Peptides against a protein of PDB entry 1MQS. Designs and how they scored, part 14

Target 1, 223 residues: chain A of PDB entry 1MQS
Amino acid sequence: ILKMLFLNKDLNNNDNITTITDDIFNQQEIIWKVLILDIKSTATISSVLRVNDLLKAGITVHSLIKQDRSPLPDVPAIYFVSPTKENIDIIVNDLKSDKYSEFYINFTSSLPRNLLEDLAQQVSITGKSDKIKQVYDQYLDFIVTEPELFSLEISNAYLTLNDPKTTEEEITGLCANIADGLFNTVLTINSIPIIRAAKGGPAEIIAEKLGTKLRDFVINTNS

## One batch from the design tools (peptide; aimed at target 1 L11 K133 Q138 Y139)

Design b2_p13_1 (made by RFdiffusion4)
Pose (drawn by RFdiffusion4):
Structure b2_p13_1 (pose): chain A 223 residues (1-223), chain P 13 residues (1-13)
Amino acid sequence: as target 1 above (223 residues)
Amino acid sequence: SNVLDNYHDIAKL
């Protein structure tokens, strides 16, 4: 999360510290930025970062994408928002409106090609595609409550999975989401683990789904 | 599009 608040800095280069000392913060000399969150993504940040931490990272203000936000045409913006048609539209609207000097679009989970092309088409007919400095899938779609306790924030799962009423489609979709939440965690750990799961029920489906996802990920690296 | 050029999957970096 902090690396993102630094415009995904230090990326594409060297350095293995973990929570930047102040003397180094003065090495790059950092400028204030607007931070745009949405309901879901605010729940992710406010769980691990205090307001003081945000300022210390150069974040002047933070507001939701849906609020009426007064313009700051000369101030950078970092969007950390859900990969939704609704949000993408607003980014396009803000981009046109010239609400901010720059855009650093960061997606909470992962943006589908479906919507990447959408955002791209809309932005293409603006004379301002040049202001979007970066668009990143951050893979931080979970909440870390305690140091080693995390949640996918998918309430009422035992019910949805065992309710006879539930479709054989709603179940597949739910497992697909849980498979993604895990995938989002696994990428954060930066370790491709061995999947072990109890057979017969949802854990297996999710295991085999996550298995396939992690399989392709390993492939679409080297070959 | 410039959006497509500036798109990056963080997990691949």

Design b2_p13_1_s1 (made by RFdiffusion4, then SolubleMPNN; from b2_p13_1, 6 letters changed)
Fold by OpenDDE base, seed 4:
Structure b2_p13_1_s1 (fold): chain B 223 residues (1-223), chain A 13 residues (1-13)
Amino acid sequence: as target 1 above (223 residues)
Amino acid sequence: SNVLKNYVDLSLV
């Protein structure tokens, strides 16, 4: 998250949030930015960062993407939002209206190819692609409850997985969502975990899906 | 050096 707030520059990971923010604040010229969030990403940010942390990261204001926002044409914007068509359309509209000077787009999870293409197409039509400085999948689709503890915030996951009335399709879908969330978390932590799962149930499905995602990622990153 | 092995334990699922 901090890396994102610092426009995805490399930060020394060995320091506490406070140390990082203080060091950057003291050593580097602060680039003042606007942070645009959605409901989900707001929860993510709020779970990890305090208002003062945002300020130290150069965030002057933060707003919800769906809120009416005043133009700040001289201020760069960081979007940290869910990869949805709606959010893309809003971003593009903001781009069209020159709402901000620069656009640093960060999606909370992987942006589907179709949406990426849509974004690219819409941006191309605006003729303002130069204002888009970054597009990242941040893989931050989770809530941090405490250090080293996170939640995927998937409602009724346990019930769905254990209710005999739940269809296989529903289970499979949920397992995929869980695997995606875990994958995102793993990528954020930047450490490949050992996956342990019971055989013959949803846990195995999740493990397999997660394992596949991780393998694919490793292959693609090393290639 | 206890390499803290990160585990994802899905046994409770």
Scores: peptide ipSAE 0.045, ipTM 0.577, DockQ to the pose 0.024
OpenDDE base, seeds 1, 2, 3, 5: peptide ipSAE 0.038, 0.037, 0.043, 0.037; ipTM 0.539, 0.554, 0.551, 0.547

Design b2_p13_1_s2 (made by RFdiffusion4, then SolubleMPNN; from b2_p13_1, 8 letters changed)
Fold by OpenDDE base, seed 4:
Structure b2_p13_1_s2 (fold): chain B 223 residues (1-223), chain A 13 residues (1-13)
Amino acid sequence: as target 1 above (223 residues)
Amino acid sequence: SKVEENYVDLSLV
């Protein structure tokens, strides 16, 4: 939850909630955000965080997704809501209306493929996919851009993979990260894909890593 | 039943 509130940035695991919030609060640049919840997620948040913790995390306002909310076009929004058609429609409507500057979408549980496709399609129609910065659920870590296209939003991935100055270790590390992201995506979709990759490059490395992860997962879940 | 073959295309990598 804290990770979500900090836009899913890597937080050092060893710090208590209070320490993390205090450290970030003491860091000069608090990004103020709106937190949008539903009934279920409200209960979840309330069980883990205090109001003061939310403030320290930069949450200026929290509201229910079904409530009438004032536009804050210069403020990023964190959605933490159930993966339902209704919530997706509301998010898309908020996107259409430029209600917030950026959209960080976190679903409280796995997003079904049909809903993912619906979200992607609707977002595509708006032409405002760039405002969707994150789409997460229990297993998702990607951005929906088009009905058949998603992005892991790994900064400079292409540049890193294609820069001749990039070390093998860097490539391997990045490929592992990409494979992890793809793996999570696949788990959310609940379908094992056929992996297509060009031979002799990073794509092959990613494919191999992903394939291994998927095989291991299937073996472990069937045991 | 056309098993919709799901693909992960890594061609852009």
Scores: peptide ipSAE 0.040, ipTM 0.547, DockQ to the pose 0.030
OpenDDE base, seeds 1, 2, 3, 5: peptide ipSAE 0.034, 0.031, 0.031, 0.037; ipTM 0.531, 0.504, 0.527, 0.534; seed 2 fails the geometry check

Design b2_p13_1_s3 (made by RFdiffusion4, then SolubleMPNN; from b2_p13_1, 5 letters changed)
Fold by OpenDDE base, seed 1:
Structure b2_p13_1_s3 (fold): chain B 223 residues (1-223), chain A 13 residues (1-13)
Amino acid sequence: as target 1 above (223 residues)
Amino acid sequence: SNVLKNYVDLALE
């Protein structure tokens, strides 16, 4: 939840809420944001965070998604809501009306494929997909930043893979982790993709590992 | 139009 409030930046997991908020408050400029909730997520947030914690996280205003909200076109918004057609329609409407400057969407539970497709389709029609910075499912270890792009948000993956000082073992380990993340993503989407990767580099290694995992899965599920 | 591309392009950026 805290990670979400800080736009899914990597936070040290070993720190308590107060330490994290204090460190960010002291080290970084606070980005003021609007938090949009539903009834269910309100209960969730209230169980974990205090009002002061929200403020320290840069939440200037929080509102229910179904409430009439004033436009704040220069303020980024975090949505933390249930993955429903109704909520998606509201988010898209907010996007159309330029309600906020940026949209960080976090669904409270698994987003089914049909709803993801619906969201993507509606967003594409608006021509304002650039305002959607993140689409995150709380059960997924990846973020969709663009309609056709997702990230596993592995810190310094590119640097590690391209650093000549990185050992083969480290590369192999990282590639395995990436492949695992991709595999989980594919299973969540419930579609077997065609994998494309540049040849001769880590991407190929990842693709091979992912391909093997998918093949093994298909064989095991059909057996 | 399948909004979800059946293609996964692996890019390291």
Scores: peptide ipSAE 0.028, ipTM 0.536, DockQ to the pose 0.085
OpenDDE base, seeds 2, 3, 4, 5: peptide ipSAE 0.006, 0.031, 0.012, 0.000; ipTM 0.386, 0.532, 0.438, 0.369; seeds 2, 3, 4 fail the geometry check

Design b2_p13_1_s4 (made by RFdiffusion4, then SolubleMPNN; from b2_p13_1, 4 letters changed)
Fold by OpenDDE base, seed 3:
Structure b2_p13_1_s4 (fold): chain B 223 residues (1-223), chain A 13 residues (1-13)
Amino acid sequence: as target 1 above (223 residues)
Amino acid sequence: SKVLENYHDLALL
């Protein structure tokens, strides 16, 4: 929780909360932020942190996600909320309305892939993906920048990859299409990524295909 | 040369 409040920077967890907050407060310029919670996360934070801890962490205002909140377009926001379609829609609406300057999204539990895809798709439509700086959950740990969050606009990709009735040929074909899309994106950005993928699933297949395409491209451009 | 200087992480989940 403290790590989240300090925008997921590395903290020395061997010290108590008070020592950590005091050290950070004295060593760094405090970044004032808005903290957006839901009912569940409010209970979680209240059980661990005191009001003074939030203040020392730079939380100037905290609100419930479902409450009507005033725009603070010059203030960064930390979301710590349940991974639900409703909360995602609210976050996207807040993004559309320029409610805050930056968005640091922390889900209280694992974000299902279908919801991640929904988030990515909606954000891409807004054209404001650059305002989303982080997305975290129990398993996801990545910084989101404009070129790092995009949709290939492949219909039903998640369903196809997770349907037991889908044939190996269909999976392979879809993975190839995804790899092609990623490859084109890499070429557009004009940078070579380090590819990371979970083992034993479609992500690994995509990573291998993309890696091959990139290697072939590098070889051909150096010749 | 410029392509090699900007490495980003692509995480596929």
Scores: peptide ipSAE 0.048, ipTM 0.534, DockQ to the pose 0.058
OpenDDE base, seeds 1, 2, 4, 5: peptide ipSAE 0.038, 0.029, 0.010, 0.000; ipTM 0.494, 0.477, 0.319, 0.308; seeds 4, 5 fail the geometry check

Design b2_p13_2 (made by RFdiffusion4)
Pose (drawn by RFdiffusion4):
Structure b2_p13_2 (pose): chain A 223 residues (1-223), chain P 13 residues (1-13)
Amino acid sequence: as target 1 above (223 residues)
Amino acid sequence: SNVIENYNKNIPS
C-alpha cells in the first residue's frame, strides 16, 4: 500500500528496506497528492494505516470517488479504487473535468481487459490521455485485521454454499471470488505455495480453481 | 492507447 502511495516508486529498481527512513524520504523529496478511495478500498486502508501515516507518505487529502470533490488542478492524484464500470466512468469524468494535474490509477483487485479497453476508448477521445501516468492492478483485495489474520470480507458464505436454494451457478461464482481473494493474498506474499485442501466440498473447488490460476501465472512468466 | 501502454500489474519481485 505504501509503495503505491509513492506512485509505485522504487518499482523497476533496487532497494530492500521496509518502511522508509525520513532521511531517504528527503532524498527524493516528495510532494503532496490527493488520494481517491472508494467504499471498499477505504475499508482496506483504514485497517492498516492511520491518517498520520498517510500525511507522512505525502497524502494531503483523501476522498471517495463518488463524493463531490472540489478541483485541485495543480495537485497529483492517486486513485485506489475497485475495478468497476462505475468507478472507471468517474475517472474518465475527472480526467476530462481536469480535476487533478495527473492521474495514477490503481485498482484494488485487477482490472479486466473488458474494462481496460472501455476506459481506454473513453480516454482516447479526450485530448488528455497524456495525463494518466499509470494504471496498476495492485492485488490488495482483502483486509488484514491482526498481524496474521485476513478476511475476504465475503459475509455469509457457509449459508450461501450449503443453502439448497442457492444456484449451481451462484456457487461457482462465489468459489471463483474466493479463489481470487486467495490469489490476491498469495501474490502479496510473493511465494507460489503448494495448495493442500480437504476433498469433497467447496475448499476443493476453490483449491483447484486457485491451482489453475497460480498455474497460468507461473507459465505466463517463462516459456 | 496511452492508457493501455501505461497499464501494468503490480507483481512483486

Design b2_p13_2_s1 (made by RFdiffusion4, then SolubleMPNN; from b2_p13_2, 6 letters changed)
Fold by OpenDDE base, seed 2:
Structure b2_p13_2_s1 (fold): chain B 223 residues (1-223), chain A 13 residues (1-13)
Amino acid sequence: as target 1 above (223 residues)
Amino acid sequence: SNVLKNYRDLIPK
């Protein structure tokens, strides 16, 4: 998250958030930026950062993507939003209207190819592609509830997984979604965890799926 | 991950 707020520059992540923000604040001129969020990313940001942390990162204002926002044509904007058609359309509309000087787009999870193509096509039509400075997939589809506990905020996951009426297909689908969220979390922390799960239930399914994803990723990155 | 390169490649010249 901090890396994103500093326009995806390399940061020394060995320090706590406060130390990092203080060091950067003291060493470099702060580039003031607008942070554009959606409901999901707002929860993510709020779970990890305080308002003061945002300020130290150069975020002068933050707002929801669906809210009416005043134009700040001389200010760069960081978008941190879900990869949806709706959000892409809004970003493109903001681009068309010259709402900001530069656009740093960060999606909370993987952007599908079709949406990437849609974004590219719409931006090309505007003739303002030069204002798009970054497009990132941040893999931040989780909320940190406490230092050693996080949530994917999947509604009624426990109920669904434990309801006898839930079909195997539904369970498998939900487990896949959970595994994807966990995978994104692992990528964010840049450390491969030891996976522990209860045997004989959905937790085991999730663990297996996550393990497979991690193994595949390691193989692909070392290749 | 940075997908800007892929994005730029998709922008019609």
Scores: peptide ipSAE 0.044, ipTM 0.745, DockQ to the pose 0.099
OpenDDE base, seeds 1, 3, 4, 5: peptide ipSAE 0.027, 0.020, 0.019, 0.021; ipTM 0.672, 0.607, 0.595, 0.641

Design b2_p13_2_s2 (made by RFdiffusion4, then SolubleMPNN; from b2_p13_2, 6 letters changed)
Fold by OpenDDE base, seed 4:
Structure b2_p13_2_s2 (fold): chain B 223 residues (1-223), chain A 13 residues (1-13)
Amino acid sequence: as target 1 above (223 residues)
Amino acid sequence: SNVLKNYKDLIPK
């Protein structure tokens, strides 16, 4: 997250947030930026960073992507939002309207190819592709409550999985979403986990899906 | 971790 706030520059990960922000604040000129979030990414940011951390990172103001935002044509913007068509359309609209000087786009999870193509197509039509400085998949669709504990913050996941009225399709869909979140978490931690799950339940389904994703990723990155 | 997307390669010519 801090790396994103500093425009994905290399940071020393061995230091705590305070040390990193203080060092950067003291050694480099602060680039003031706007941070654009959605509901999910707001929760993610709030779980990891304090308001003072944002300020030290040069974030002067943060807003929800769906909110009516005032134009700041001389200020660069960092988008940290879910990879949805709706958000893409809003970003493109902001680009068209010259809402900000530069656009640093970060998705909370992987943007699928079809949406990336849509983004590219829409941006090409605007003729303002030069204003888009970065497009990243950040893989930060989880909430960090403490350094050793995280949550995917999937609404009513436990209730849904344990409700006898829940359909198999709903369970499968939810398990897929959980697996995606865990996959992103693993990538963020930069470690390959040993996956263990209870047999005969949704945990097994999740473990299988996660395992497949990890294996596929390793194969694709080594090829 | 993060992954840079090469969206520019997908921009129609």
Scores: peptide ipSAE 0.149, ipTM 0.815, DockQ to the pose 0.080
OpenDDE base, seeds 1, 2, 3, 5: peptide ipSAE 0.018, 0.026, 0.025, 0.031; ipTM 0.594, 0.678, 0.664, 0.704

Design b2_p13_2_s4 (made by RFdiffusion4, then SolubleMPNN; from b2_p13_2, 4 letters changed)
Fold by OpenDDE base, seed 2:
Structure b2_p13_2_s4 (fold): chain B 223 residues (1-223), chain A 13 residues (1-13)
Amino acid sequence: as target 1 above (223 residues)
Amino acid sequence: SNVLENYKKLIPK
C-alpha cells in the first residue's frame, strides 16, 4: 500500500510504516496526489494506515470513485479500486474529462484479461493514453492489526450529512457506504466488534446497518 | 504486479 502511495517506487519495507513515511518525507519533496478509492479499498486503507500516514505520503484528498469529484487537472491521481467494469468506465470517463494530470491505476486484486483489454480499448479511443502512467494489480497480503481508532475519511461526509439540502436518500446512501466500509474493515481485521453509537442521528443508522451486515455474515458463514 | 506493459501492447498504434 505504501509503495502504491509513493507511485510504486521501491521502498525499504523492513521498517515500520511510521519510519518509512518519516524517512521519505524528509528525503524527498512530497508530490501531492489525489487518492481515489472504493468501499473495499477504503476499508483496507483505514485498517492499515493512519491519517497522518496518508498526509505524509502526499495524499491531499481522497474520495470514493463513485462520488462526484472536482476536477484537479494539475494534480496526479492514484486509483486504488476493485477491478470491475464499472470502475474502469469511471476511470476512463475521468480521463476523458481531464479530471487529473496523471493516472496511476492500482487494482485491489488481479485484473482479468478481458477488463485489461476493455481498459486499453477505451483509453485508446480517448487519445489520452499518455496520461496513464501506471497500471498495477495487487494481492493484498498483509498483517492487519486491530486499530484502536481509525477513520474511513470519506470526503465531505460531515458536510453532506449536515447540509440541509442533502436529501434523505443521499444520507441513507452515505450511511450505507460508511457501513460497508466498516464492515469490510471488520472482515479484514477478522474480529467482531461491539458497536456503540450515539442515538438519534446518522451514527445510529450506520450502527444498525453495520450490525445487520455482521449478523447476516455470521449466520451465512456458520451456515 | 505491473501490468502497464501488457496494457500498452493492447493500445492500438
Scores: peptide ipSAE 0.145, ipTM 0.814, DockQ to the pose 0.077
OpenDDE base, seeds 1, 3, 4, 5: peptide ipSAE 0.134, 0.118, 0.137, 0.135; ipTM 0.810, 0.794, 0.806, 0.807

Design b2_p13_3 (made by RFdiffusion4)
Pose (drawn by RFdiffusion4):
Structure b2_p13_3 (pose): chain A 223 residues (1-223), chain P 13 residues (1-13)
Amino acid sequence: as target 1 above (223 residues)
Amino acid sequence: SSHHTDRTEELYE
């Protein structure tokens, strides 16, 4: 999360510290930025970061994508928002409106090609595609409550999974999401683990789903 | 290795 608030700095290069000392923060000399969150993404940040931490990272203000936000045409913007048609539209609208000097679009989970092309087509007919400095799938779609306790914030799962009423489609979709939440966690750990799961029920489906996802990820690296 | 995916160039294209 912090690396993102630094425009995903230090990326594409060296350094293995973990929570930047102030003397180094003065090495790059950082400038204030607007931080745009949405309902879901605010719940992710406010769980691990205090307001003081945000300022210390150069975040002047933070507001939801849906609020009426007064313009700051000369101030950078970092969007950390969900990969939704609704949000993308607003990014396009803010982009046109010239609400901010720059855009650093950061997606909470992962943006589908479906929507990447959408955002891209809309932005193409603007004379301002040049203001979008970066677009990143951050893979932080979970909440870390205590130091080692996390949640996918998918409430009422035992019911949805065992309710006879539930479709054989709603179940597959739910497992697919849980498979993603785990995938989002696993990528954060930066370790491709061995999947072990109890057979017979949802845990297996999710295991085999996550297995396939992690399998492709390992492939679409080297070959 | 990074955990995120950069789609900037894909947007520009």

Design b2_p13_3_s1 (made by RFdiffusion4, then SolubleMPNN; from b2_p13_3, 6 letters changed)
Fold by OpenDDE base, seed 5:
Structure b2_p13_3_s1 (fold): chain B 223 residues (1-223), chain A 13 residues (1-13)
Amino acid sequence: as target 1 above (223 residues)
Amino acid sequence: MSPLTDLTDELYK
């Protein structure tokens, strides 16, 4: 999240949020930015950052993407929103209207190819593609509710996984999605977890998938 | 592959 707020520049990850923000605040010229959120990302941000943290990161204003927002044509904007057609359309409209000087787009989860293509097409039509400075996805697939508890916010996951009518294929697919979310969470937290899961159920499937992803990642990063 | 994917270049393809 902090990386996003600092326009995805490499931050020294060894420092706590306060140290990072203080160091950046003290050492670097603050680039004032607008942070545009949706309901989901608001919850995420609020769970991790305080208002003062946002300020230290140079966030002068934060607003919901669906809210009417005043133009700030000289101010760069950070979007941290769900990868939806609606949000893409709003971003493009903001681009068309020159609402901000620069656009740093961060999708909270994976952006489907079709939506990426749609975004690209719409941006191309505007002729203002140069204002799109960054597009990232898969930023945060989790919401931290408590220091030791987080949620992937997958609707009806429990019901789906425990419904006897759910097909094995559906279970496998959902488990894969959960594993992806967990993987992203692990990488975001920047710690390698010890995975523990109940045996004989979806949790085991998820754990195995996650374990594989982590192993593959470690191997690829260490090679 | 980092979960965080830079799609900036993909936007222009």
Scores: peptide ipSAE 0.230, ipTM 0.833, DockQ to the pose 0.570
OpenDDE base, seeds 1, 2, 3, 4: peptide ipSAE 0.195, 0.198, 0.218, 0.194; ipTM 0.819, 0.820, 0.826, 0.798

Design b2_p13_3_s2 (made by RFdiffusion4, then SolubleMPNN; from b2_p13_3, 6 letters changed)
Fold by OpenDDE base, seed 3:
Structure b2_p13_3_s2 (fold): chain B 223 residues (1-223), chain A 13 residues (1-13)
Amino acid sequence: as target 1 above (223 residues)
Amino acid sequence: MSPLTDLTEELKS
């Protein structure tokens, strides 16, 4: 999330959010921008960032995409919204009306090919593709329920792991999926955790898989 | 691998 707020620049600090924002704030000039959210992304942002964190990241105003928003033609905008036809149409309308100076688009999940083509076609018609500076998609495969608790929303995970009829292959596959979800969460928050898991069960398998993924990521990032 | 995918070039191609 912090990476997105800093226009998808690489962040090397693995400390807490406050330390990261303080370091960046003191090291470079802040680019002031508007943050456009939807209901889902609002919940995500609110769970991991404080208003002061947004300010330190250069976010002066944040609004819902479906709400009426005042034009700020001299201010760049970050969109962090679901990849839907409705949101795409709104973004294109904002582009047509020159609502902002630059557009940094971040979809909360993978953008389907048909929607990408639709977006591309509409943007092409406007003749203002130069204002779109970035388009990213990412997969938020978790739902935040509490500040210190979230769900990966994997259907029947508990039942599958506790069913004696479940094969070792199925268990291994599910554990891998869970580890992937946790890994994506870590990357989204931009904080490498200390992993704690009960021994002798699926939790240990997941912890090992997650640890491996994190180690591989660190190695690849530092090489 | 990072969950983020840069689609900027693909959009403008």
Scores: peptide ipSAE 0.262, ipTM 0.853, DockQ to the pose 0.473
OpenDDE base, seeds 1, 2, 4, 5: peptide ipSAE 0.245, 0.241, 0.256, 0.261; ipTM 0.849, 0.849, 0.851, 0.854; seed 5 fails the geometry check

Design b2_p13_3_s3 (made by RFdiffusion4, then SolubleMPNN; from b2_p13_3, 7 letters changed)
Fold by OpenDDE base, seed 3:
Structure b2_p13_3_s3 (fold): chain B 223 residues (1-223), chain A 13 residues (1-13)
Amino acid sequence: as target 1 above (223 residues)
Amino acid sequence: MSPLKDLTEELKS
């Protein structure tokens, strides 16, 4: 999330949010920008960042995408919204009306090919593709329930892991899927965790897989 | 791999 707020620049995942924002605030000129959210992304942002964190990231104002927003033609905008036809149409309309100076679009999950093509076609028609500086999609594989608690919303995970009829291959696959979700969460929060898990069960398997993914990521990022 | 995927070039191609 912090990476997104800093226009997808590389950040050190070993530092906490405060350290990262302080370092960037002191080292670089802050680019002031508008943050545009939807209901889902608002919950995500609110669970991870404080208002002061947004300010330190250069976010002057934030609004819901479906709300009427005042034109700020001299201000760049960051969109962090679900990849839906409705949101795409709104973004294109904002582009057409010169609502902002630059557009940094971040979809909360994978953008389907048909929607990407639709977006591309509409943007092409406007003749203002140069104003779109970045387009990213992400995979938020978790739902935030409380500030310090989240769920991956994997259906029947507990039942599957505890069913004696479940094969070792199925367990391994599910554990890998869970580890992927946790890994994505870590990257979203931009903080490397200390991993703790009970021994002798699926939790240990998940912890090991997650640890491996994190180690590989750190190695690849530092190379 | 990072969950982030840059689609900027693909959009403008």
Scores: peptide ipSAE 0.262, ipTM 0.852, DockQ to the pose 0.475
OpenDDE base, seeds 1, 2, 4, 5: peptide ipSAE 0.228, 0.258, 0.261, 0.249; ipTM 0.843, 0.850, 0.853, 0.850

Design b2_p13_3_s4 (made by RFdiffusion4, then SolubleMPNN; from b2_p13_3, 7 letters changed)
Fold by OpenDDE base, seed 5:
Structure b2_p13_3_s4 (fold): chain B 223 residues (1-223), chain A 13 residues (1-13)
Amino acid sequence: as target 1 above (223 residues)
Amino acid sequence: MSPLKDLTEELKK
């Protein structure tokens, strides 16, 4: 993911995310970019990156692909989205409208051949293929499908968690709200979950808060 | 090999 945010340049350091972002931030001129996500990729990004990480990676604005976005014709865009016909059409429309200066397209999973051909054809028609600098797929190694999947429908929350303008207090508050939602869900299901979260990001914060809430609840109910 | 596949060249063919 960090590689993607730095336009898929080789990051030589096996260091943690924080060290990598710090090193890059200090050593290189920041290239400001727009990050365009979908619901799935937003969750992924939010699980591993902090707001400060995005900022250090040069992400000035992040938005959902389906949202109305203001044109930034002088700013390069990173797309990190699912390989769907809908997303492809939106990307092509963004290309047609010169919404951004450059297009770095990263699909979360494998792009089917038919969709690749469709993308290629549409891009060819626009005559602006030169603006597409990179196209990658299979960014996520695996998709874990759990039999019991639910959504809190808090997509905006994930965006906020990754907004470089969001304060730590706001992040903490939002994470608490998310944890509350999860906690309520757990209570509804009436089962104690095994919490798994990526380390070093909002997911860890949420997991910690949720864990605390669950522990407190168990203690209080057994009293 | 990184599971990441570069499709840039394929797109421009």
Scores: peptide ipSAE 0.254, ipTM 0.846, DockQ to the pose 0.328
OpenDDE base, seeds 1, 2, 3, 4: peptide ipSAE 0.220, 0.206, 0.199, 0.236; ipTM 0.839, 0.832, 0.826, 0.833

